# Ledger of designs, part 13: peptides against a protein of PDB entry 1Y0J

Target 1, 39 residues: chain A of PDB entry 1Y0J
Amino acid sequence: EARECVNCGATATPLWRRDRTGHYLCNACGLYHKMNGQN

## One batch from the design tools (peptide; aimed at target 1 E4 C5 C8 H33)

Design b2_p17_8_s4 (made by RFdiffusion4, then SolubleMPNN; from b2_p17_8, 10 letters changed)
Fold by OpenDDE base, seed 4:
Structure b2_p17_8_s4 (fold): chain B 39 residues (1-39), chain A 17 residues (1-17)
Amino acid sequence: as target 1 above (39 residues)
Amino acid sequence: PYKKNPEIYEKGLQYLA
């Protein structure tokens, strides 16, 4: 299966990010989590 | 654990604008 953002489900993004435990996030969702902490 | 939240995406975009 294709990689998905664990928050929004996007399968494409200009920049893949990862949270502290290695879950993939799209650029936007990942940047939010970087700045504000994980949900 | 993560829950789908459109606010996260929307606010995340604001950091890039």
Scores: peptide ipSAE 0.673, ipTM 0.870, DockQ to the pose 0.593
OpenDDE base, seeds 1, 2, 3, 5: peptide ipSAE 0.660, 0.660, 0.671, 0.662; ipTM 0.863, 0.861, 0.870, 0.862; seeds 2, 3 fail the geometry check

## One batch from the design tools (peptide; aimed at target 1 E4 Y32 H33)

Design b2_p18_1 (made by RFdiffusion4)
Pose (drawn by RFdiffusion4):
Structure b2_p18_1 (pose): chain A 39 residues (1-39), chain P 18 residues (1-18)
Amino acid sequence: as target 1 above (39 residues)
Amino acid sequence: PKAPLPPEVLAEYQTLAE
């Protein structure tokens, strides 16, 4: 609905987070790219 | 491109997001 997740595809996320590369990630897959640090 | 997370890693980060 809102956007296409590149890790899970869950569009039912409370919010969307954009990665530094410009990708659209959810609150889960997006948090992973922050906490993990790496890609 | 798509890079799915392993299920155990995805579940962990879903819990952290909550």

Design b2_p18_1_s1 (made by RFdiffusion4, then SolubleMPNN; from b2_p18_1, 7 letters changed)
Fold by OpenDDE base, seed 1:
Structure b2_p18_1_s1 (fold): chain B 39 residues (1-39), chain A 18 residues (1-18)
Amino acid sequence: as target 1 above (39 residues)
Amino acid sequence: PRRPLPPEVLEKYKELAA
């Protein structure tokens, strides 16, 4: 499995996060989504 | 759909971690 952030396509991140539907987000995108709902 | 964060937003969040 070559994981990618569903928002920006990054393949590496200090911490993988997940959105409300379970899709993987990199740390930055995940934090943004958490704080703002979505991008 | 891929929508990279704007540079200013990326700078704000990229270094944060929980």
Scores: peptide ipSAE 0.458, ipTM 0.820, DockQ to the pose 0.641
OpenDDE base, seeds 2, 3, 4, 5: peptide ipSAE 0.230, 0.407, 0.447, 0.255; ipTM 0.765, 0.804, 0.814, 0.731; seed 2 fails the geometry check

Design b2_p18_1_s2 (made by RFdiffusion4, then SolubleMPNN; from b2_p18_1, 8 letters changed)
Fold by OpenDDE base, seed 5:
Structure b2_p18_1_s2 (fold): chain B 39 residues (1-39), chain A 18 residues (1-18)
Amino acid sequence: as target 1 above (39 residues)
Amino acid sequence: ERRPLPEEVLQRYKELAE
């Protein structure tokens, strides 16, 4: 199995992040969510 | 709703996040 961003499906990122419910997000999507609240 | 970001937006954030 491989970890993937629940938002964009990316399987590789410089830094894994997590949303409020613990789901994994790539660095880009995680920063986007943090800055904008959601997608 | 969770979905892929627009291509141009995703690219900007990938660059910013690195």
Scores: peptide ipSAE 0.304, ipTM 0.775, DockQ to the pose 0.614
OpenDDE base, seeds 1, 2, 3, 4: peptide ipSAE 0.291, 0.287, 0.306, 0.077; ipTM 0.773, 0.772, 0.777, 0.602; seeds 2, 3, 4 fail the geometry check

Design b2_p18_1_s3 (made by RFdiffusion4, then SolubleMPNN; from b2_p18_1, 8 letters changed)
Fold by OpenDDE base, seed 3:
Structure b2_p18_1_s3 (fold): chain B 39 residues (1-39), chain A 18 residues (1-18)
Amino acid sequence: as target 1 above (39 residues)
Amino acid sequence: ERRPLPEEVLEKYKKLAE
């Protein structure tokens, strides 16, 4: 089993984040979503 | 929408995330 960022597909990141509905996001995408609301 | 961000945007936030 490999975790994957639902936004960019990355399978590795220094820090896994999750959006408001629990979807896994890599650190970069997670921050992007946090700052912009969504993609 | 769930989709890869443009490369330039991804790079920006990857830097920010460091």
Scores: peptide ipSAE 0.320, ipTM 0.781, DockQ to the pose 0.699
OpenDDE base, seeds 1, 2, 4, 5: peptide ipSAE 0.326, 0.295, 0.306, 0.306; ipTM 0.785, 0.773, 0.774, 0.773; seeds 1, 2, 4 fail the geometry check

Design b2_p18_1_s4 (made by RFdiffusion4, then SolubleMPNN; from b2_p18_1, 7 letters changed)
Fold by OpenDDE base, seed 5:
Structure b2_p18_1_s4 (fold): chain B 39 residues (1-39), chain A 18 residues (1-18)
Amino acid sequence: as target 1 above (39 residues)
Amino acid sequence: ERKPLPPEVLEKYKKLAE
């Protein structure tokens, strides 16, 4: 049941984020997507 | 398509997101 960032595969992060369709992103990837719109 | 960010970019955003 280990959660994983769908962008970079990280399994640990200070804060889990979610994209528009509900997929989990680590804090860094989520912030990147928010600022740049994609990856 | 989703893929890992370049190492330097990922580290930059990890620091920014702290």
Scores: peptide ipSAE 0.381, ipTM 0.797, DockQ to the pose 0.639
OpenDDE base, seeds 1, 2, 3, 4: peptide ipSAE 0.379, 0.356, 0.363, 0.361; ipTM 0.801, 0.790, 0.791, 0.791

Design b2_p18_2 (made by RFdiffusion4)
Pose (drawn by RFdiffusion4):
Structure b2_p18_2 (pose): chain A 39 residues (1-39), chain P 18 residues (1-18)
Amino acid sequence: as target 1 above (39 residues)
Amino acid sequence: AEEEWKEEEREAYEEWLE
């Protein structure tokens, strides 16, 4: 609905986070790209 | 190519959760 997640596809996220590369991630897959540090 | 990249990202995410 809002956007297409690249790791899970869950559009029922409370909020969306954009990665530095410009991708759209959720509160889960987006947090992973922050906490992991790597890609 | 886009699907392969997404598969790699999903596998890396599942491994990180384990």

Design b2_p18_2_s1 (made by RFdiffusion4, then SolubleMPNN; from b2_p18_2, 12 letters changed)
Fold by OpenDDE base, seed 2:
Structure b2_p18_2_s1 (fold): chain B 39 residues (1-39), chain A 18 residues (1-18)
Amino acid sequence: as target 1 above (39 residues)
Amino acid sequence: EREAREAELRRRFEEALA
């Protein structure tokens, strides 16, 4: 698999996450989405 | 604005990826 963050395009991360729509995000971008919720 | 904040975050990480 050649996964990449849908937000920043990063291909490597300490932990892959998913946003509320199921798209893959790197750890950093995923944390941003989590903390901001629907904002 | 959410999209603007997400764009800024995207820019920061793209720069870090060099």
Scores: peptide ipSAE 0.078, ipTM 0.581, DockQ to the pose 0.265
OpenDDE base, seeds 1, 3, 4, 5: peptide ipSAE 0.073, 0.071, 0.100, 0.075; ipTM 0.565, 0.554, 0.583, 0.570; seeds 4, 5 fail the geometry check

Design b2_p18_2_s2 (made by RFdiffusion4, then SolubleMPNN; from b2_p18_2, 10 letters changed)
Fold by OpenDDE base, seed 4:
Structure b2_p18_2_s2 (fold): chain B 39 residues (1-39), chain A 18 residues (1-18)
Amino acid sequence: as target 1 above (39 residues)
Amino acid sequence: ERERRREERRRRFEEWLA
């Protein structure tokens, strides 16, 4: 059970992020979510 | 095993979109 990005499934990232509901996102997906919204 | 993991990711993603 490794942590994985809820969007892309990545299991490694320079920085783990979390959305307002607590789901984990890799750095890239987290930044995308922040700037453009969900996926 | 691999299919199970794919399905779990799909479910989490769908929850995230909801």
Scores: peptide ipSAE 0.087, ipTM 0.588, DockQ to the pose 0.098
OpenDDE base, seeds 1, 2, 3, 5: peptide ipSAE 0.079, 0.074, 0.080, 0.065; ipTM 0.578, 0.565, 0.573, 0.532

Design b2_p18_2_s3 (made by RFdiffusion4, then SolubleMPNN; from b2_p18_2, 12 letters changed)
Fold by OpenDDE base, seed 2:
Structure b2_p18_2_s3 (fold): chain B 39 residues (1-39), chain A 18 residues (1-18)
Amino acid sequence: as target 1 above (39 residues)
Amino acid sequence: EREERRRRRRERFREALA
């Protein structure tokens, strides 16, 4: 049942993030997505 | 299989970036 980062599989993070389609990402992966996502 | 799970996650992430 534990939430997992869709990229790295982390189950814990200081801040959960979500992409534009709702995928959950840990803070680090979410920031990566933000930086590399299309503008 | 742990490696397979990791592969699937990376694939989903790439799809999210597309």
Scores: peptide ipSAE 0.125, ipTM 0.683, DockQ to the pose 0.272
OpenDDE base, seeds 1, 3, 4, 5: peptide ipSAE 0.084, 0.070, 0.106, 0.077; ipTM 0.639, 0.608, 0.666, 0.620; seeds 1, 5 fail the geometry check

Design b2_p18_2_s4 (made by RFdiffusion4, then SolubleMPNN; from b2_p18_2, 10 letters changed)
Fold by OpenDDE base, seed 4:
Structure b2_p18_2_s4 (fold): chain B 39 residues (1-39), chain A 18 residues (1-18)
Amino acid sequence: as target 1 above (39 residues)
Amino acid sequence: EEEKKREERRKRFEEFLR
């Protein structure tokens, strides 16, 4: 299977990000997580 | 299988929200 954001399930993003534990997040979810701490 | 993959994704999501 293709890589997907652990939060929203997106399989495509302009920039793949990772949370503090190393899980992949799409750019949008990663930025949200960075600014709010979770979700 | 796909079921195991779904469980793994769920676990990762739970860790993300923790």
Scores: peptide ipSAE 0.092, ipTM 0.592, DockQ to the pose 0.105
OpenDDE base, seeds 1, 2, 3, 5: peptide ipSAE 0.083, 0.088, 0.086, 0.090; ipTM 0.581, 0.580, 0.584, 0.587; seed 1 fails the geometry check

Design b2_p18_3 (made by RFdiffusion4)
Pose (drawn by RFdiffusion4):
Structure b2_p18_3 (pose): chain A 39 residues (1-39), chain P 18 residues (1-18)
Amino acid sequence: as target 1 above (39 residues)
Amino acid sequence: PKTPLPPEVLAEYKALAE
C-alpha cells in the first residue's frame, strides 16, 4: 500500500525508513541496514 | 533489487523494532 519493501514486503509498518542509497525500507528491514552497518 | 532476510534474522529485527 505505502511502498514495496525489498526484504519482506510488509507494508503494514508503523513508519518507513529510507536507506542512504535511497531505497525505501520498513521499521524492521530498515533497522537491519542500520544496526548491521553493512549491506 | 530484493534481498530477503532469513526468517530468524527478520524475526529478531521485528522484535527490536517494537

Design b2_p18_3_s1 (made by RFdiffusion4, then SolubleMPNN; from b2_p18_3, 6 letters changed)
Fold by OpenDDE base, seed 1:
Structure b2_p18_3_s1 (fold): chain B 39 residues (1-39), chain A 18 residues (1-18)
Amino acid sequence: as target 1 above (39 residues)
Amino acid sequence: EKRPLPPEVLEYYRKLAE
């Protein structure tokens, strides 16, 4: 399957994360959101 | 909302996570 970060569009990441509603985020965006809230 | 994060922000967190 082709997964994509819903924030930046990245298709590859060391670790896929998910936001509070279940959308996939790359590791970087996920960490950013975790630290600062949704983008 | 969907919007690419600034390059510097992405790089910071990518490096931080490594």
Scores: peptide ipSAE 0.333, ipTM 0.764, DockQ to the pose 0.648
OpenDDE base, seeds 2, 3, 4, 5: peptide ipSAE 0.320, 0.329, 0.129, 0.328; ipTM 0.760, 0.764, 0.613, 0.762; seed 4 fails the geometry check

Design b2_p18_3_s2 (made by RFdiffusion4, then SolubleMPNN; from b2_p18_3, 6 letters changed)
Fold by OpenDDE base, seed 1:
Structure b2_p18_3_s2 (fold): chain B 39 residues (1-39), chain A 18 residues (1-18)
Amino acid sequence: as target 1 above (39 residues)
Amino acid sequence: ERRPLPPEVLARYRELAE
């Protein structure tokens, strides 16, 4: 159960987010994706 | 595309995300 951001590999974040298909993203990457559509 | 964001970009968004 070692969660990892699929974008940057971070294993810890203040808030886990998920992309449209359910992949976990750290808060920073998730926000980036939300604001820009994708990476 | 899944890939690490540039460090400077990550820094900006980490700050915004807080």
Scores: peptide ipSAE 0.353, ipTM 0.788, DockQ to the pose 0.694
OpenDDE base, seeds 2, 3, 4, 5: peptide ipSAE 0.320, 0.342, 0.316, 0.336; ipTM 0.774, 0.781, 0.771, 0.777; seeds 2, 3 fail the geometry check

Design b2_p18_3_s3 (made by RFdiffusion4, then SolubleMPNN; from b2_p18_3, 7 letters changed)
Fold by OpenDDE base, seed 1:
Formats: C-alpha cells, sequence, structure tokens
Structure b2_p18_3_s3 (fold): chain B 39 residues (1-39), chain A 18 residues (1-18)
C-alpha cells in the first residue's frame, strides 16, 4: 500500500492534504483545490 | 473532477506549496 494523490497520482509530497471527503491529495493539488475549490 | 492538473499548473502550485 502506497498513498497516492487522487488528483495527479503523485506518491510523494512534502505534505499530504485531504479533500472534503477525505481523499488524499499531494500538497500541490491540495493547495490548488483549496484556492480554486475543485479540479 | 479527478484528473491530473496541467503540467504548467502543477509546477506552479508545487512551487507555491513549498
Amino acid sequence: as target 1 above (39 residues)
Amino acid sequence: ERKPLPQEVLEKYKKLAE
């Protein structure tokens, strides 16, 4: 089991984030979602 | 929708997220 960003598929990131429903996002995608609301 | 961000966008946010 390896964690993967549900948005871009990245398996490594400086900081794992989570979306509204708990799915893991890499730091970059998480920040994007935070700033834009979604992808 | 779940999909990879455009590369240019991804690179931008990777930098911002550091």
Scores: peptide ipSAE 0.374, ipTM 0.800, DockQ to the pose 0.674
OpenDDE base, seeds 2, 3, 4, 5: peptide ipSAE 0.334, 0.355, 0.350, 0.364; ipTM 0.784, 0.790, 0.788, 0.792

Design b2_p18_3_s4 (made by RFdiffusion4, then SolubleMPNN; from b2_p18_3, 6 letters changed)
Fold by OpenDDE base, seed 1:
Structure b2_p18_3_s4 (fold): chain B 39 residues (1-39), chain A 18 residues (1-18)
Amino acid sequence: as target 1 above (39 residues)
Amino acid sequence: EKKPLPKEVLEKYKKLAE
């Protein structure tokens, strides 16, 4: 099994982030969520 | 599962995050 961004499905990122419920997000999606709350 | 962000939004933030 490989880690995937729960938002965009990316399997590689410069930095893995996590949302408030612990789901993994790629750096880009994580930053978006941080700035906007949720998609 | 969550819906992915629009491609345009993803590309902007991917560039920003690099």
Scores: peptide ipSAE 0.295, ipTM 0.760, DockQ to the pose 0.705
OpenDDE base, seeds 2, 3, 4, 5: peptide ipSAE 0.288, 0.273, 0.289, 0.282; ipTM 0.754, 0.749, 0.753, 0.752

Design b2_p18_4 (made by RFdiffusion4)
Pose (drawn by RFdiffusion4):
Structure b2_p18_4 (pose): chain A 39 residues (1-39), chain P 18 residues (1-18)
Amino acid sequence: as target 1 above (39 residues)
Amino acid sequence: TPLNAAMMAARTLTKTLE
């Protein structure tokens, strides 16, 4: 609905986070790219 | 990371099935 997640596809996320590369990630897959540090 | 690449591959397979 809102956007297409590149890790899970869950569009029922409370909020969307954009990565530094410009991708659209959810509150789960987006948090992983932050906490992991790497890609 | 290997985990991120695996998650992305799994999502591609899910979209193919859909």

Design b2_p18_4_s1 (made by RFdiffusion4, then SolubleMPNN; from b2_p18_4, 14 letters changed)
Fold by OpenDDE base, seed 3:
Structure b2_p18_4_s1 (fold): chain B 39 residues (1-39), chain A 18 residues (1-18)
Amino acid sequence: as target 1 above (39 residues)
Amino acid sequence: SEENRARRRERAERLAAE
């Protein structure tokens, strides 16, 4: 029951983030989403 | 994004092959 990034499937990250609809993203995917408005 | 997914998959595959 490990958490995973909904974009890339990573199960480990220095910081878990979430998109505006609540989906969990790894730090890298979350930062990209914030800067570009998409995963 | 598709670009993020592709880069992360490539990294995961490389790590799995080591």
Scores: peptide ipSAE 0.109, ipTM 0.632, DockQ to the pose 0.232; fails the geometry check
OpenDDE base, seeds 1, 2, 4, 5: peptide ipSAE 0.092, 0.099, 0.098, 0.098; ipTM 0.632, 0.639, 0.639, 0.630; seeds 1, 2, 4, 5 fail the geometry check

Design b2_p18_4_s2 (made by RFdiffusion4, then SolubleMPNN; from b2_p18_4, 15 letters changed)
Fold by OpenDDE base, seed 4:
Structure b2_p18_4_s2 (fold): chain B 39 residues (1-39), chain A 18 residues (1-18)
Amino acid sequence: as target 1 above (39 residues)
Amino acid sequence: SPEEERRRREREERLREE
C-alpha cells in the first residue's frame, strides 16, 4: 500500500493524521488544517 | 503553510496532465 496525504500528496510523514471524514493527512497538513481551518 | 500549498499545486498540476 502507498499511502499519501489527500491535501499535498506527501507519501512520508513523522505522524499520519486523519481529517473529520477519515481521509489521511500528513502531520504538517493535519496540524495546519486543525489550527487555521484550511489546508 | 506556503510549503504545503506549493506541494498541493504541484500535485494538482501532475494529476491534470494525466
Scores: peptide ipSAE 0.077, ipTM 0.618, DockQ to the pose 0.371
OpenDDE base, seeds 1, 2, 3, 5: peptide ipSAE 0.072, 0.076, 0.076, 0.073; ipTM 0.607, 0.613, 0.615, 0.612; seed 3 fails the geometry check

Design b2_p18_4_s3 (made by RFdiffusion4, then SolubleMPNN; from b2_p18_4, 12 letters changed)
Fold by OpenDDE base, seed 3:
Structure b2_p18_4_s3 (fold): chain B 39 residues (1-39), chain A 18 residues (1-18)
Amino acid sequence: as target 1 above (39 residues)
Amino acid sequence: SPENEARRAERARRLALA
């Protein structure tokens, strides 16, 4: 099994992030989410 | 974001081709 970004489904990223509830996000989605509160 | 949506769409296309 491979980790996936819960937003875009990416399976690889320079840095895995997590949202406030612990869901994995790729770096790009995570940064957007952090700045805007959503993906 | 539109970027995220594009990434999601791309993933969907790849899945559809699989």
Scores: peptide ipSAE 0.136, ipTM 0.702, DockQ to the pose 0.340
OpenDDE base, seeds 1, 2, 4, 5: peptide ipSAE 0.133, 0.133, 0.135, 0.135; ipTM 0.700, 0.704, 0.703, 0.703

Design b2_p18_4_s4 (made by RFdiffusion4, then SolubleMPNN; from b2_p18_4, 13 letters changed)
Fold by OpenDDE base, seed 3:
Structure b2_p18_4_s4 (fold): chain B 39 residues (1-39), chain A 18 residues (1-18)
Amino acid sequence: as target 1 above (39 residues)
Amino acid sequence: SPENEAARRAREERRAAA
């Protein structure tokens, strides 16, 4: 299906990010993960 | 975050129910 955040399932975001393994994260989850090492 | 993980679980449950 459509791209979705691997963490929260969001299908829309101002900016798609990726984790260190290349999985797509929404902006919010990506930032949180980057800052905290978790979602 | 815990809330994001909860959202993930909710999505998974929704898909499992489909």
Scores: peptide ipSAE 0.137, ipTM 0.684, DockQ to the pose 0.495; fails the geometry check
OpenDDE base, seeds 1, 2, 4, 5: peptide ipSAE 0.132, 0.135, 0.133, 0.122; ipTM 0.682, 0.687, 0.681, 0.669; seeds 1, 2, 4, 5 fail the geometry check

Design b2_p18_5 (made by RFdiffusion4)
Pose (drawn by RFdiffusion4):
Structure b2_p18_5 (pose): chain A 39 residues (1-39), chain P 18 residues (1-18)
Amino acid sequence: as target 1 above (39 residues)
Amino acid sequence: DELQERLEKLEAFVEQLE
């Protein structure tokens, strides 16, 4: 609905986070790309 | 087809976590 997640596809996320590369990630897959540090 | 695409994404993500 809101956007297409590149890791899970869950559009029922409370908020969306954009990665530095410009991708759209959810609160889960987006958090991973922050906490992991790597890609 | 949409459910299969989501399952592929989830499998690829789990592999990345491992």

Design b2_p18_5_s1 (made by RFdiffusion4, then SolubleMPNN; from b2_p18_5, 12 letters changed)
Fold by OpenDDE base, seed 1:
Structure b2_p18_5_s1 (fold): chain B 39 residues (1-39), chain A 18 residues (1-18)
Amino acid sequence: as target 1 above (39 residues)
Amino acid sequence: EEEERREERRKRFEELLA
């Protein structure tokens, strides 16, 4: 699978996350998004 | 199945940090 973080473009992460709209985020960006409400 | 496992881990992680 060629999944990429919509925020940073990372293709590998310990944990794939998704934002409220369903976009895939790496763990780091997902946490950041959750905390700040922005990518 | 792999995605499902990732989502399960995500849910547990979020629950832990909630």
Scores: peptide ipSAE 0.053, ipTM 0.502, DockQ to the pose 0.047
OpenDDE base, seeds 2, 3, 4, 5: peptide ipSAE 0.034, 0.045, 0.033, 0.035; ipTM 0.450, 0.520, 0.458, 0.439

Design b2_p18_5_s2 (made by RFdiffusion4, then SolubleMPNN; from b2_p18_5, 10 letters changed)
Fold by OpenDDE base, seed 5:
Structure b2_p18_5_s2 (fold): chain B 39 residues (1-39), chain A 18 residues (1-18)
Amino acid sequence: as target 1 above (39 residues)
Amino acid sequence: AEEEERERKKKRFQELLE
Protein backbone atom coordinates (compact mmCIF):
# COMPACT_ATOMS: atom_id res chain seq x y z
CA GLU B 1 0.00 0.00 0.00
CA ALA B 2 1.05 3.58 -0.70
CA ARG B 3 0.33 6.74 1.26
CA GLU B 4 -2.81 8.51 0.05
CA CYS B 5 -4.50 11.82 0.70
CA VAL B 6 -7.64 11.04 2.70
CA ASN B 7 -9.53 13.77 0.83
CA CYS B 8 -8.66 13.33 -2.87
CA GLY B 9 -6.77 10.02 -2.96
CA ALA B 10 -3.58 11.52 -4.39
CA THR B 11 -0.50 9.37 -3.87
CA ALA B 12 2.07 12.06 -4.69
CA THR B 13 2.52 15.62 -3.45
CA PRO B 14 5.33 18.14 -2.96
CA LEU B 15 4.52 18.20 0.76
CA TRP B 16 2.58 15.75 2.89
CA ARG B 17 0.42 17.35 5.57
CA ARG B 18 -1.54 15.91 8.46
CA ASP B 19 -4.90 17.02 9.83
CA ARG B 20 -5.71 17.48 13.52
CA THR B 21 -6.48 13.77 13.84
CA GLY B 22 -3.26 12.67 12.16
CA HIS B 23 -4.64 11.71 8.74
CA TYR B 24 -2.45 12.38 5.70
CA LEU B 25 -3.41 15.11 3.23
CA CYS B 26 -1.70 16.22 0.04
CA ASN B 27 -0.44 19.81 0.11
CA ALA B 28 -3.39 21.14 -1.91
CA CYS B 29 -6.10 19.52 0.20
CA GLY B 30 -4.32 20.42 3.42
CA LEU B 31 -4.17 24.08 2.43
CA TYR B 32 -7.78 24.06 1.22
CA HIS B 33 -9.14 22.68 4.48
CA LYS B 34 -6.92 24.94 6.55
CA MET B 35 -8.16 28.05 4.74
CA ASN B 36 -11.82 27.17 4.17
CA GLY B 37 -12.62 24.75 6.98
CA GLN B 38 -15.22 22.13 6.12
CA ASN B 39 -15.58 21.02 2.51
CA ALA A 1 -8.37 -7.19 3.15
CA GLU A 2 -9.46 -4.86 0.34
CA GLU A 3 -12.91 -4.34 1.85
CA GLU A 4 -11.50 -3.49 5.27
CA GLU A 5 -9.08 -1.00 3.71
CA ARG A 6 -11.92 0.71 1.82
CA GLU A 7 -13.93 1.08 5.02
CA ARG A 8 -10.93 2.54 6.87
CA LYS A 9 -10.49 5.12 4.09
CA LYS A 10 -14.18 6.05 4.18
CA LYS A 11 -14.02 6.59 7.94
CA ARG A 12 -10.91 8.77 7.64
CA PHE A 13 -12.56 10.80 4.87
CA GLN A 14 -15.64 11.34 7.02
CA GLU A 15 -13.61 12.41 10.05
CA LEU A 16 -11.74 14.93 7.89
CA LEU A 17 -14.97 16.57 6.72
CA GLU A 18 -16.67 16.68 10.13
Scores: peptide ipSAE 0.061, ipTM 0.487, DockQ to the pose 0.136
OpenDDE base, seeds 1, 2, 3, 4: peptide ipSAE 0.053, 0.056, 0.056, 0.057; ipTM 0.468, 0.494, 0.449, 0.481

Design b2_p18_5_s3 (made by RFdiffusion4, then SolubleMPNN; from b2_p18_5, 13 letters changed)
Fold by OpenDDE base, seed 2:
Structure b2_p18_5_s3 (fold): chain B 39 residues (1-39), chain A 18 residues (1-18)
Amino acid sequence: as target 1 above (39 residues)
Amino acid sequence: AEEARRAARRAAFAARLA
C-alpha cells in the first residue's frame, strides 16, 4: 500500500507535504492548502 | 475499492477548484 495524498488521492509527487494535523498531501495540494487554508 | 476512492477524491478536488 502506497502513501496517498489525502486530498486528491495521488500516490506520487515531487515532494510530500503534510498538513497541520499530519495528513500527507502531494506537493500541489499542500501548497493549495497552505495558501487557502483548505484542500 | 481504493482506486474508486482515489477517483472520487480527485473529482471532489477538481470541483472545489472550479
Scores: peptide ipSAE 0.088, ipTM 0.657, DockQ to the pose 0.794
OpenDDE base, seeds 1, 3, 4, 5: peptide ipSAE 0.072, 0.075, 0.082, 0.074; ipTM 0.637, 0.645, 0.645, 0.644

Design b2_p18_5_s4 (made by RFdiffusion4, then SolubleMPNN; from b2_p18_5, 14 letters changed)
Fold by OpenDDE base, seed 3:
Structure b2_p18_5_s4 (fold): chain B 39 residues (1-39), chain A 18 residues (1-18)
Amino acid sequence: as target 1 above (39 residues)
Amino acid sequence: EREERRRRLREEFAARLA
């Protein structure tokens, strides 16, 4: 099955990101978490 | 199992934003 952003469930993104524990996030959610000190 | 894992992860991230 396709990769999904663990935050919003998106299956497509311009750039896949990962949090500090290795979970995949879409670009938007990854940046959001990073800005809030959660990534 | 994978679907259950995804559900748990989504709940964890949702809680982090709450």
Scores: peptide ipSAE 0.227, ipTM 0.719, DockQ to the pose 0.238
OpenDDE base, seeds 1, 2, 4, 5: peptide ipSAE 0.216, 0.212, 0.222, 0.223; ipTM 0.715, 0.712, 0.720, 0.713; seed 4 fails the geometry check

Design b2_p18_6 (made by RFdiffusion4)
Pose (drawn by RFdiffusion4):
Structure b2_p18_6 (pose): chain A 39 residues (1-39), chain P 18 residues (1-18)
Amino acid sequence: as target 1 above (39 residues)
Amino acid sequence: VSRNLDVAAKAFTTYAEA
């Protein structure tokens, strides 16, 4: 609905986080790209 | 768009711990 997630596809996320590369990630897959540090 | 479900499994574990 809102956007297409590249890791799970869950559009029922409370909020969306954009990665530095410009991708759109959720509160789950987006958090992983922050906490992991790597890609 | 392809989806990496192995990364998603790790992402949901990290999310639950946070």

Design b2_p18_6_s1 (made by RFdiffusion4, then SolubleMPNN; from b2_p18_6, 10 letters changed)
Fold by OpenDDE base, seed 4:
Structure b2_p18_6_s1 (fold): chain B 39 residues (1-39), chain A 18 residues (1-18)
Amino acid sequence: as target 1 above (39 residues)
Amino acid sequence: VPRNMEAAEEARKLYEEA
């Protein structure tokens, strides 16, 4: 199985991130989440 | 957060440059 960003569904990213609950996010969604507190 | 790949890519550029 391929990993997917839980927000946008992307399956490829330069850097996988995780939110505070452990869900995987692509780099872009992860950065946005970190800076704004939510997706 | 943008809910599509294209918007996510643009978001990546913005936050990486900030």
Scores: peptide ipSAE 0.055, ipTM 0.521, DockQ to the pose 0.293; fails the geometry check
OpenDDE base, seeds 1, 2, 3, 5: peptide ipSAE 0.053, 0.043, 0.047, 0.052; ipTM 0.518, 0.480, 0.544, 0.487; seeds 1, 2, 3, 5 fail the geometry check

Design b2_p18_6_s2 (made by RFdiffusion4, then SolubleMPNN; from b2_p18_6, 11 letters changed)
Fold by OpenDDE base, seed 2:
Structure b2_p18_6_s2 (fold): chain B 39 residues (1-39), chain A 18 residues (1-18)
Amino acid sequence: as target 1 above (39 residues)
Amino acid sequence: VPRDMAAAEEAQKLYEEA
């Protein structure tokens, strides 16, 4: 089982995040997208 | 956790157990 962030491909993160459509993002990418208005 | 970037409880569980 190897999960990946849909944005950067990272396989490890202190906290997995999920967008409204169900895509998985690492903690960093999730926060970045929020701050830059990208879903 | 932001509303639009909710914590994925299931994903985090898998991360810890992997």
Scores: peptide ipSAE 0.055, ipTM 0.508, DockQ to the pose 0.046
OpenDDE base, seeds 1, 3, 4, 5: peptide ipSAE 0.048, 0.039, 0.063, 0.042; ipTM 0.497, 0.475, 0.510, 0.490; seed 4 fails the geometry check

Design b2_p18_6_s3 (made by RFdiffusion4, then SolubleMPNN; from b2_p18_6, 11 letters changed)
Fold by OpenDDE base, seed 5:
Structure b2_p18_6_s3 (fold): chain B 39 residues (1-39), chain A 18 residues (1-18)
Amino acid sequence: as target 1 above (39 residues)
Amino acid sequence: VPKNMEAAKKAEELYKKA
């Protein structure tokens, strides 16, 4: 069982985030998505 | 940020710092 960011493919991050539909994002991509509404 | 699944390992090192 492994997890990866659906945007950049990273498999390690200080904090896993989720987009509004539940997909996993690394911390960096999650913050970008939150602030801009897209990756 | 743009999708780039081919650079997973590199992205891990870069994005974990953001």
Scores: peptide ipSAE 0.062, ipTM 0.619, DockQ to the pose 0.225
OpenDDE base, seeds 1, 2, 3, 4: peptide ipSAE 0.061, 0.063, 0.058, 0.056; ipTM 0.577, 0.601, 0.590, 0.576; seeds 1, 2, 4 fail the geometry check

Design b2_p18_6_s4 (made by RFdiffusion4, then SolubleMPNN; from b2_p18_6, 10 letters changed)
Fold by OpenDDE base, seed 5:
Structure b2_p18_6_s4 (fold): chain B 39 residues (1-39), chain A 18 residues (1-18)
Amino acid sequence: as target 1 above (39 residues)
Amino acid sequence: VPKNMEAAEKAKKLYEEA
């Protein structure tokens, strides 16, 4: 059982986020995606 | 979203500490 960010592949993050379609993103990628609306 | 953002964040912290 391991989770990874669908954008950067990170397997560890202080906070797991999810995009609009439910894919897991690390905190950094999730914040960028939220603010810019794109990868 | 640019790749390796989590790794980039870690590198950024190390840079700021140095």
Scores: peptide ipSAE 0.055, ipTM 0.544, DockQ to the pose 0.150; fails the geometry check
OpenDDE base, seeds 1, 2, 3, 4: peptide ipSAE 0.047, 0.044, 0.041, 0.041; ipTM 0.526, 0.579, 0.512, 0.547; seeds 1, 2, 3, 4 fail the geometry check

